# Peptides against a protein of PDB entry 1IK9, part 253

Target 1, 211 residues: chain A of PDB entry 1IK9
Amino acid sequence: MERKISRIHLVSEPSITHFLQVSWEKTLESGFVITLTDGHSAWTGTVSESEISQEADDMAMEKGKYVGELRKALLSGAGPADVYTFNFSKESCYFFFEKNLKDVSFRLGSFNLEKVENPAEVIRELICYCLDTIAENQAKNEHLQKENERLLRDWNDVQGRFEKCVSAKEALETDLYKRFILVLNEKKTKIRSLHNKLLNAAQEREKDIKQ
Target 2, 207 residues: chain A of PDB entry 1IK9 as posed
Amino acid sequence: MERKISRIHLVSEPSITHFLQVSWEKTLESGFVITLTDGHSAWTGTVSESEISQEADDMAMEKGKYVGELRKALLSADVYTFNFSKESAYFFFEKNLKDVSFRLGSFNLEKVENPAEVIRELIAYALDTIAENQAKNEHLQKENERLLRDWNDVQGRFEKAVSAKEALETDLYKRFILVLNEKKTKIRSLHNKLLNAAQEREKDIKQ
Target 3, 195 residues: chain B of PDB entry 1IK9 as posed
Amino acid sequence: MERKISRIHLVSEPSITHFLQVSWEKTLESGFVITLTDGHSAWTGTVSESEISQEADDMAMEKGKYVGELRKALLSVYTFNFSKESAYFFFEKNLKDVSFRLGSFNLEKVENPAEVIRELIAYALDTIAENQAKNEHLQKENERLLRDWNDVQGRFEKAVSAKEALETDLYKRFILVLNEKKTKIRSLHNKLLNA

## One batch from the design tools (peptide; made by RFdiffusion4, then SolubleMPNN)

Design b2_p29_8_s1 (from b2_p29_8, 19 letters changed)
Fold by OpenDDE base, seed 4:
Structure b2_p29_8_s1 (fold): chain B 211 residues (1-211), chain C 211 residues (1-211), chain A 29 residues (1-29)
Amino acid sequence: as target 1 above (211 residues)
Amino acid sequence: as target 1 above (211 residues)
Amino acid sequence: DEEFEKLLEELKAKREAERAELAALKAAK
């Protein structure tokens, strides 16, 4: 089961933060449980897959698109852009929400809620869920932080090894070149010496022929 | 201001989860505000630095050690090891907590609380704080995850560049060696040829002298 | 000639060592 709690402001009570809890299995399309609370009273309703389908049909909206709008309205919290307006009557227990576009507001959905007999239990469970979520997220943060530190160490180690490898190769290449030049110069000197000996021998032979 | 909310179980109501909120400035030693709620009623008390000092003195405990115990009791939540027992009387509004050691339980502290007139406001604010904390922790998690992914990419990039650099250097060295061997072999062949010419010239001269 | 062959062998050995180290770095992740 998935759950999301959001802060909402009701048109009837704009000064009092309300909390909207939505609980569902895998997708909102299969139905969901909606719970509203003001920290004193709580109201709950179950929305079936058939009700979601009926609302989509009544709106002449494709079901996937409608569920997408429900997800934005009910799970994202009232984002700063007041695109979704929430209404609730404590008397009728009728909950409805509207999407406000530039030129047109339209009702996105409506649900009948029932007043919870023991709102304190719902509120306690809601706070427990929040505290559990905080603890889980903190543990995940600590894990990710430790992984980041590990990755940074690993990166620094690879970089250090790379720099050492590059430097060692450059030193090796330089040494090789120096040794190559030395060997080549020795061979060149030997060739020059042998060539001079041949020239001298040829000159001596030419002198011996000329007596 | 720092804040911590914990689940606690009261000895008087072990079946009902209570929530203990502690709020303080930098350290508990400077004093704190304690709030208890069951999701319906709330009770609040302010504990001064002088009260903390007095409790430490009454216990004959060093103040830093006492504050350390307060921190463990009030901020860590009731860890699984039931080391801290919480008691509250709704009638007297007297809150006290005990540390349970193997052989001895002792009272760690006691506070007078006052019933909050509007508990719903305290509960709403508490839920708001939890939701804000969840959002902050989620944003931090997303950031850390993105950083982890970046560090992994950077590591792969450095490794790929390193491999390319090594391969390029190996290719260069191999080409240099091949060229050097070619030049060296040419020089060796020339030396051998010149040496043979010198030997032949010497043999011809020896024939001319014998002749 | 012998010195040059020794130098070539030393260089080959160093290259193999570098490749082995690189391979070890790849295997450790």
Scores: peptide ipSAE 0.021, ipTM 0.820, DockQ to the pose 0.597; fails the geometry check
Fold by OpenDDE base, seed 2:
Structure b2_p29_8_s1 (fold): chain B 211 residues (1-211), chain C 211 residues (1-211), chain A 29 residues (1-29)
Amino acid sequence: as target 1 above (211 residues)
Amino acid sequence: as target 1 above (211 residues)
Amino acid sequence: DEEFEKLLEELKAKREAERAELAALKAAK
């Protein structure tokens, strides 16, 4: 089961932060449980897949688009710039929300809730879920931090080895060139010496022929 | 101001999860505000630096050690294996907690709380703090995840460049060796040829002298 | 000739060592 808690403001009670909990299985489209609380009272309702389908049809909206709007409204709270307005009557237990666009506002959905007999239990469970989520996120954060530190060390090690490898290869190439030049120069000197000996022998032979 | 919320179980109400909020400035030693709630009622008390010092003295415990125990008890809840036991009387508003060791239990501290007139406000603020903490931790996790992904890419890029550099240098060295061997072989052939010419010239000269 | 062959062998040994180090770096992944 997936769960999201959001803070919302009701049109009827703008000074009191309410909390909207939505719980669903795999996808919001399959239906969800909605819980509203003000920290004293709580109200809960179940929205079925059939009700979601009906609301989408009544709005003449494609179901996937409608579910997308539900997700934005119910899981993000009012959203940026109060794009969604929430209304609730404690007397009728009727919850409805509107999408506010520049020039047009429309009702996005409505649900009948039921007052919870023991709101303290619902509130405690909600706080427990928040604390569990904090603990899980902290553990994940610590893990990611350790992994990040490991990756940084590994990167520095590879960079250091790379620099050493480059330097070592340049030194090796330089040494190789120096050694090759020495060997080549020795061979060149030997060739020159042999050539001079041949020239001298030829000159001596020409002198011996001229007697 | 630093804040921690923990779940605790009271000896008097073991079936009902309570929440213990502790708020302090910089260090717990400088004093703190404690709030207890069951999701319906709330109780708050302020513990001064002088009261902490007095409790440490009364326990004949070094202040730093005592503050360390306070931190474990009040910020971690019961801790692993119910090392800390919490007691609260709603009538007297007297809160006290004990440390349970293998063979000895002792009272670690006690505080007088006051019943909050509007517990719903305290509960709402507590939930808001939890939601803010979740949002902050999520943002931090997303940041760390992105950084981790960046570091992984950078590591792969450096490794790829390193492998390419190694391969290119090996290819260059191999080509260099091949070229040097060719040049050396040419020089060796020339030396052999010149040496043979010298030997032949010497043999011809010996023949001409015998002739 | 012997000195050149020795140099080639030394270079080959260094290349093999470098390849081994590179392989070790890959295995530490």
Scores: peptide ipSAE 0.021, ipTM 0.821, DockQ to the pose 0.614; fails the geometry check
Fold by OpenDDE base, seed 1:
Structure b2_p29_8_s1 (fold): chain B 211 residues (1-211), chain C 211 residues (1-211), chain A 29 residues (1-29)
Amino acid sequence: as target 1 above (211 residues)
Amino acid sequence: as target 1 above (211 residues)
Amino acid sequence: DEEFEKLLEELKAKREAERAELAALKAAK
């Protein structure tokens, strides 16, 4: 079961924050339970998949689009843009909400709710859910933080090893080149020496031929 | 202002979850406001720094240790270990809590609360705080998750670059060695050739002298 | 010549060690 609690303002009581709890199984389109509370009283209603489908049909809206609008209206909380207006009559227990677009306002849905006899239990459960959610999110955040710290350490370690490897390698290449140059120079010197000896031998032979 | 809400069970009403809200400025030792609610009624009390200090003195406990125990009792929620027992009388508005150790139980503190006239407002505000906390924690969670993903990508990139660098370097070294060996072998061949020429010249000279 | 061959062998051994370390780093993830 999924659940979302949002704060809403009712047109009838704009100064009193109400809380809208929606609970559903897997998908909102399968139906949901809606609970409204002002922290003193609570009202609950069940909306079936058939009711959602019927409302989509009545609106001539594709079901997926309609459910998408329901999700925005009922789960997002009233964002600052006042795109959704909520109305509730405590007398009739009739809850309805409208979508306000620039040039057009239309009713998106309506539900009959029933007043809960013991609202305190509903409110306590709602608060419990909030506290549980906070605890879960905190635990997840702590885990993610530790994981990020681990990843940062691992990155620094790899970077440090990489730098060391590059440096060690450059040093090795430099040493190799130095040794190579030394060997080459030795061979060049030996070649020069041997050439000089050959030249001297040839000159001596030429002197010996010239007596 | 810092705030913590915890769920507690009262000895008088063990089947009814109560919520304990504690609010303080910077440190709990400076005093705090405590609010208790059962989702229908609410009770609030203010505890001053002087009261905390007096209670620590009365207990012959170091203030920091006492505040530490208060923090565990009032902010942690009743963990599964039932180390803290909470009592409240609705008639006297007297709230007290005990620490239960294996061989010793003692009263850790007591507060006089006042019944709130409009508990719905307190409850609404409490729920609002919970929802705000959830939203903040979710945003933090999403940020940490994105950061985690970034760090993982960065690590993979560095690792990939490192591998490429190592491979490119091995290829370069191999080419360098091949070139070196070629040059060295050429020089060795030239030295051998020159040595043979010198030996031949010496042998010819020895023949000419014997001649 | 022997010294150069020894150097080449040492370099090969170091490269193998670096490869092994890199492989170990890969395996540790």
Scores: peptide ipSAE 0.020, ipTM 0.821, DockQ to the pose 0.533; fails the geometry check
Fold by OpenDDE base, seed 3:
Structure b2_p29_8_s1 (fold): chain B 211 residues (1-211), chain C 211 residues (1-211), chain A 29 residues (1-29)
Amino acid sequence: as target 1 above (211 residues)
Amino acid sequence: as target 1 above (211 residues)
Amino acid sequence: DEEFEKLLEELKAKREAERAELAALKAAK
């Protein structure tokens, strides 16, 4: 089961933060359980897949679009733009919410809730879920931090090896070239010596022809 | 201000989870505010630095050790080993906790709490803190994930460059040797040719002398 | 002789390129 808790403000009670919990299986489209609390009282209602489909039909809205609007309204709360307005009557236990656009406001959905007999249990369970979520997220953060430290160490190791490889390459190339130059110079000296000997032999022959 | 919320079980009410909130400035030693709630009622007490010092003295415990025990008891809850037992009387508003070791149990501390007039405000604020903490931890998690992905890309880049460097080193060494051998062989051929010319010149001279 | 000098120049150019790559890697730290 997936769960999201958000803060909302009711039009009737704007001075007190309410908490809206939505619980669902896999997708919000399959239905969900909605719980509202003010930290003292709690109200719960179950919304079925058929009710979601009916609400979409009543609004003449495509179901996927409607579910997308439900997700934005119920799981994100009234985002920073007050795009959604929440209304609740404690007397009738009727909850409804509207989407407010610049030129148009319309009812997005409505639910009949039931007052929970023991709201303390719902509130305790909600706090437990929050604490569990904090612990899970902390464990994930610690794991990611350790992994980042590992990756940084591995990066430094490869970088160090790369530097050594480049230095070794340059040293090897320099040594090879120096050795090659020495050998080539020896051969050049030998060639020059042999040319001089040939020149001397030719000059001696020319002297012998000239008696 | 730092804050920690933990789950505890009271000896008098073991069937219902209670929540213990501790709030402090910089260090727990400087004093703290303790709040207990069952999701319906709330009780709060302030513990001063002087009271902490007095409790340490009364226990004949070194203050740093005592504060360490307070941190374990109040911020971690009764850890998985039930090392700490919590007691609370709703009538007297007296809260105390004990450390339970295998052979010795002793009172670690006691506080007089006051019943909060509007517990819903305390509970709402507590839930708000939990939701804020979840959001902060999620943002940290997303940041760490992005950093992890960056580090992995950088590691792969360096690794790829390293592999190219190694391959280039071997290829260069091979090419240098091949080119050197070619030049060396040309010089050797020239030396051989010059030696043959010298030998021929010497033979011609010997023929001219015999003539 | 000219071929050998060309080889030396090619090697120098490759070394400079590798040093530049190493410098770029160090700068990415």
Scores: peptide ipSAE 0.023, ipTM 0.825, DockQ to the pose 0.757; fails the geometry check

Design b2_p29_8_s2 (from b2_p29_8, 24 letters changed)
Fold by OpenDDE base, seed 3:
Structure b2_p29_8_s2 (fold): chain B 211 residues (1-211), chain C 211 residues (1-211), chain A 29 residues (1-29)
Amino acid sequence: as target 1 above (211 residues)
Amino acid sequence: as target 1 above (211 residues)
Amino acid sequence: DEEFEKFLEELKKKREKEREELAELKARR
């Protein structure tokens, strides 16, 4: 079971925050239970999948689009732009809501609710659900915080290893180059020495030919 | 202002979840407002810093320890071990709570509450606070999730660079050795060639002298 | 000798690039 509680304002009582609870199984399309409360009284109604289908047909709206509008209206609250207007009569227990567009307002849905005999139980359960949701979200946040701390440590460790690798590569290159220069200079000195010996031998031979 | 709502069970009404709200400024030691509700009725009282000090003195408890016990009792709920027992009389509006230890139970604190004339307003505000807290926690969760994803990307990037650095170090060592061997072999070949030329020159000179 | 000097210059350029990459990684901390 999924559940969403939202704040709404009723056209008849704009100064009193009302709470709209919607509960459903898997998808809102399959039907839902709607509960309205002002913190003192509560009203509940059940909306079936067939009623949702009938409302979509009566509106000449595609069902998926209609369910999408229901989701926006009932699960998101009115939002800041008053795109949805909620109406409820405590006398008739008739709940209806409208979508306000630039050039047209139209009724999106209507439900007959029943006054709950024990509103305190509904309100207590609603508060319990809120507290449970807070606790669950806190646990998720603590988990994510610990995970972030872990990832930061792991990043620091890899970064430190990378820095050491770069430094070690530079040191290795420098060491190899120094070793190569030493050996090359020894070989160059030997080549120069051998060339000088060849020149001297040639000069001595030229002297011996000239007697 | 800080606020905490907890579920409690009253000894007189163990089947009905009650909600205990505590609100304070900066620290519980400076005083607090306590509100009790059953979802229909509400009761509120204000506890001053002087009353907290007096209760600590009456208990012969160090104030910091006493405030610590108040924090555990009033902000954490009863917890699973029923370490704290809550009592409330709707008739007298007297609220008191006890700490249950293995060998002794003692009264930890007591407050005179007043019945709220408009409990619906208190309940609505309580639900609003819960919904606001849920929204804040969701926003924190989304932020932590995005940070987690960032840290994971950054870790993968550094890890990939580290692996490339290791491979590049090995490749560099191998390449330097190959190049060094080539240059050394060239110099060795030149030394051998010069030695052969010296031997030939010496042999020719020995022939010329015999001649 | 000239080929070895060219190789050393190439290694120097690679080292400079790796230092820049390392500096970028440090700046992200």
Scores: peptide ipSAE 0.023, ipTM 0.825, DockQ to the pose 0.556
Fold by OpenDDE base, seed 1:
Order: C-alpha cells, then structure tokens, then sequence
Structure b2_p29_8_s2 (fold): chain B 211 residues (1-211), chain C 211 residues (1-211), chain A 29 residues (1-29)
C-alpha cells in the first residue's frame, strides 16, 4: 500500500490548512482511499476503479491521462500555481476539485466522504506515518551521506594514484632515454675512435708504401 | 529554532500514541517549548534555562549530563527499551518522565503544561512541519543520490584511465627497450666490424714488416 | 636514428594528451 499526504487549501476555508491523504495499491488507477482532515475532524471516502473509469468517461478523457491528472491533483498538494482548486462541504461531505488553466477551469473529480467518528485516531495514525517516513528518509540520508563520503575518498585515492602513474611514466621515459643516450654516446665515441684509428693506420700504411 | 517531534506512550493512556514536540534554540540547555498532543487535545509548556538548571541541581546532576538525559528522553521518543517512562495528568496538566534502569528508576524531570484552546491549529502546524521535513529530506536524498551517481561515474572513469595508464607505461617501457636494443645492436655490430678491420690492418702491417 | 626521433615525438605527443586528460580531470573537480 502506498500513501501520500499533502496539504491543501479548501475554497470554503482558505485560512485553514487541510491535509489530504490518499492511500492506494500500486497505482491510483486501481482505486484509492481519500482522507481529509483539518486537525480536528476527519472525513474518509473510498474511490473504486470503476468510479475512476466512469469519471474519465464522463470527462471524455483517456483513463491514463485522467489518472495522471488525479495524481497531480491529489498527490502533489496545492502547488503554488493554484492549478488545482479543492472544495469540500462539511454539511454534505462532498469533496470536489477543479483544474484551473488560464482560459478554462473544469471539474476534475468529486467524491462523497464520510465523517470519521474518531478523528483523533486518524490524526494520530497520520502523524505516525509522517514520523515513520521522516525516520526512514533520515536513515536513507545518513546512508547516502556516508556512501558519498566513501566515494569521494575512493575517488581522491584513485585520482592520486593516476597522477602518480602519469608522473612515473614520464619519469621512466626520461630515465630510459637518458640512460640510452649515455650508452649510445659511448658507442658513438668508440666508433669514432675506431674510425680514426683505421684512418691513421691507412695513412701510415700509405706512408710506408711511399720509400 | 530547532524542533523534534516524537511519539510517546503515557503510562496513564498506554493504548493511545501521544506526540511530544520539543522546540528549542541551538540547545535544549537554553530552554525549550514542549507540546503534547493525542490528536484531539494539545498541551503546551515553556521550560526555561533556569528551570533546567534547577532540576539539574535538585538531582545533584551535572548540567551537561542532565541536558544529555533530557535530550535522550524528550527528543528520541520512547525507544523500544522502555528506558524512559512518560506520565501526564490531563486533570492537573502535570507532565513528568522517569528514567528506568535495571535496579533503579528515578524522576528525570517534570513540567506544568497548559491545555491549548485550539488544538487543531497545533495539530495542523505539527503536520505541516512533518510534511515540510519530509519534503526537505526527500530533496536532500535526491541530491545525494545524484551526487553519488556522479561520483561513481567519475570514479569509474578515473579507474579506467588509471588502468590504461599502467598498461601504457608497461607497453612504453617494453617498446623503448626493444627500440634501444635494436640501435645498440647496430652500434655494437659496427664496433665489432671496425675492430676486426683494425685487427686485419695490424696483421697486414705485421706481415709487411716481416717481409 | 630517424626512427628513434619519430618514436620520441610520438611519445611526446602521447604525454601531451595524457597531461591534457589529467588537466581535464582536475578541471572537473
């Protein structure tokens, strides 16, 4: 079971924050339980999949699109953009909500709610759910933070090793080249010396032939 | 201002989850506001720094230790270990709590509360705070998750580059040595050839002198 | 000798690339 609690403002009571809880299995499409509270009273209604389908049909809206609008309206709360307007009559227990666009407003859905006999239980359960959610999210946050710190350390270590490897490669090449040049120069010097000795020997031989 | 909401069980009403809100500036030592609610009624009291100091003195406990115990009792909720017992009289509005150890139980503190006239406002504000906290924690979690994913990618990239650098270093060393050996062998062959020519020239000269 | 010089130039170019890559990694930090 999934649950979302949001704050809403009712057109009838704009000064009082209300809380809208929606509870569903896997998707809102399968139906949901809606609970409204003002912190003193609570009202609950069950919305079936058939009701959702009927509302979509009545609106001539594709079901998936309609459910998408329901999700935005009922699960996101009143975003600051007043895109969704919520209405509730405490007398009739009739809840309805509208989507407001620049040029057009239309009713998105409506539900009959029932007044809860013991609203304190509903409110306590709602607060418990919030506290549990906070605790779970805090635990996840702490875990992610520790993992972040670990990953950062590991990244720094590998980066440092990489930099050392690059430097070591450069040093190796430079050292090998220096060593090679030394040996090569020795060989070149020896070749030159031997060549000069050969030239001298040839010149001496040419002198010996000329007596 | 810092705030912590926890769930507690009152000895007088063990079947009903109560919520204990504590609000303070920087530290509990400076004083705090305590709010108790059952989801229908609410009670509030203000505890001053002087009261905290007096309670610590009355207990013959070091203030920092006492504040540490207050923090554990009032901010952690009833941990499953029943280390802290909470009592509240709705009639007297007297709230007190005890620390229970294996061999000894003692009163840790007590506060006079006042019944809130409009508990719905307190409850609504409490729920709002919970929802805000959830939203903030979710945003932090999403940020940390994205950062962790980034760090993991960056780690993999650096690791891959490091491995390539190691392999490239080994390949470089091997290739340099092979090339150096080729050049050195050429020079060595030339030296040998020149040396043989010198030996032959010397032998020819020695023959010419003996002739 | 010419082949060795060419090899050294190729090595130098590889080093420059590795340094650029290292600099890019540092700049992303």
Amino acid sequence: as target 1 above (211 residues)
Amino acid sequence: as target 1 above (211 residues)
Amino acid sequence: DEEFEKFLEELKKKREKEREELAELKARR
Scores: peptide ipSAE 0.023, ipTM 0.826, DockQ to the pose 0.498; fails the geometry check
Fold by OpenDDE base, seed 2:
Structure b2_p29_8_s2 (fold): chain B 211 residues (1-211), chain C 211 residues (1-211), chain A 29 residues (1-29)
Amino acid sequence: as target 1 above (211 residues)
Amino acid sequence: as target 1 above (211 residues)
Amino acid sequence: DEEFEKFLEELKKKREKEREELAELKARR
């Protein structure tokens, strides 16, 4: 079962933070359990897949779009923009919420809740879930931090090897060229020497013909 | 102010999870506020630096070691090994905890708590802190995940460049040698040709002298 | 000789490119 806890403010009690827990199996579309608490009392209701479908039909909204709006309203809490307004009557146990747009406010959904007899158990379980989630997220953070440190070390090692490889390539090329120039100059000197010997031999032959 | 919330089990109510909140400024040694709750009632006490020092002296324990034991008991919760036992009387509001070793159990500390008049506010604030901590840890996780993905991409890029550099070094060496050999062979051919011309000229001169 | 000079120029250009790529890698740190 998946669940999300969010802070909300009720229109009737704007000074008191309420907590909205939504629990579902795989998808919110398949139905969910909603729990509201003020830290003293708790109220719970079960919403079926058929009720979600009926609310979508009554709104003339496509089911996937409606479930998307429910997800934003019920799982995000009142985001910074007060786009969703939450209402609850403790007398009737009727919970409803509205989407507030610039020129239009409309009811997005409504649920009948039941007062929980032992709210302390619900609150303890909610706190336990929060603490478990903190511990799991902390363990993930520690793992990711260790992996980041490893990746950074490995990157620095490969980077250092790459820089050494570039330098070694340049050094190799420079050494090969120096060696080549030395051998080439020896060959050029030998060619010049042989040409001079040929010129001298030709001049001597011309002198021998001229007697 | 730093704080930690832990689950504990009281010896008097082993079936009911209690929550122990400890709040402190900078160091636990400077004093702390302890809050106990069962999700319905809450109890709070303030422990001063002088009380911590007195408890350490009464135990004949070095203060740093004593604070280390307090940190393990009060901030770790009952770890998997039941090393710490927690006791609370709702009648006297007296809270004490013991360290259980293989052959010895001893009282580690004791505090007088006061019942909170509005436990719902304490519980709401505690849940708010848990939700804030979850959100902060989630944001850190998302940041670390993005950084891991970046570091992995950067590592793969440098690794690929390094491999290309190694291959390019070998290819460069091979190509330079081939080109050098070609130029040297041309010079060797020219040297051989000039030597043959010198030999022929010498042979012709010997023929002209015999002639 | 001209082919060898052209080869030297091509090698020089490759070295400059490798140095630029190395500098970019250093600047991303």
Scores: peptide ipSAE 0.022, ipTM 0.825, DockQ to the pose 0.539
Fold by OpenDDE base, seed 5:
Structure b2_p29_8_s2 (fold): chain B 211 residues (1-211), chain C 211 residues (1-211), chain A 29 residues (1-29)
Amino acid sequence: as target 1 above (211 residues)
Amino acid sequence: as target 1 above (211 residues)
Amino acid sequence: DEEFEKFLEELKKKREKEREELAELKARR
């Protein structure tokens, strides 16, 4: 079961932060359980897939688009732009929410809730879920941090090896050239020596012909 | 201000999860505010630095060690090992906790709490803090994930460059040797040619002398 | 001799490119 808790402000009680919990199985489209609390009282309602489909039809909205709007309204909380307005009557237990566009406001959905007999249990469970979520997120953070540190070490290791490889390549080339020049110079000296011997032999022959 | 919320079980109400909130400034040693709630009622007390020091002295425990035990008891929740037992009287508002060792149990601390007049506000604030903590942890997770993805890309990039550098080094060495061998072979051929010319000149001179 | 000098120049250019790439890698840190 998936779950989201959001802070909302009710038009009737703007000074009192309410918490909207939505719980669903796999997709919000399959239905969901909505719970509202003010930290003292709690109200719960179940919304079926058929109700969601009916609301979409009544709105003349494609089901997928409607579910997308429900997701934005109910799972994101009141986004910073107050695009969604939430209303709840404690007397009727009627919850409804509106989407406010610049020139048009419309009711997006409405739910009949029921007052929970033991709100403390619902609130405790909600806090437990928050604490569990914090613990899970902390464990994920610690894991990601360890992976980050590993990746950084591995990066530094490869970077250091790469730098050494570049330097070694330059050194190798320089060494090979130096060695080649040495051998080449030896060969050049030998060629010069042989040429001088040939010249001397030719000069001696010319002297021997001249007696 | 630093804050920690933990689940605890009270000896008097083992079936009802309680939440222990501890709030402090920089160090627990400087004092803290403790809040207990069952999701319906809340109780708060302030513990001063002087009280912490007095409790440490009364226990004949070094202050730093005592604060270390307080941190374990109050900030970790009941660890999986039930090493800490929590007691609270709603009538007296007296909260105390014990450390259970194999052969010795001792009272670690006791606090007089006061019943909060508006527990719903405390509970709402507690839930708000949990939701804020979740959001902060999610943002950290997303950041760490992005960093990990960056580091992985950077690692792959350096690894690929390193492999190319190794291959280029081997190719360079091979090419240099091939070129050197070609030039050396030319010089060897020239040396052989000059030696043959010298031998021919010597043979001709020996013929001319016999002639 | 000229082919060998050209080869040396090509190697120099490759080294410069590798150094630039290394510098870019360092600058991304």
Scores: peptide ipSAE 0.022, ipTM 0.825, DockQ to the pose 0.533

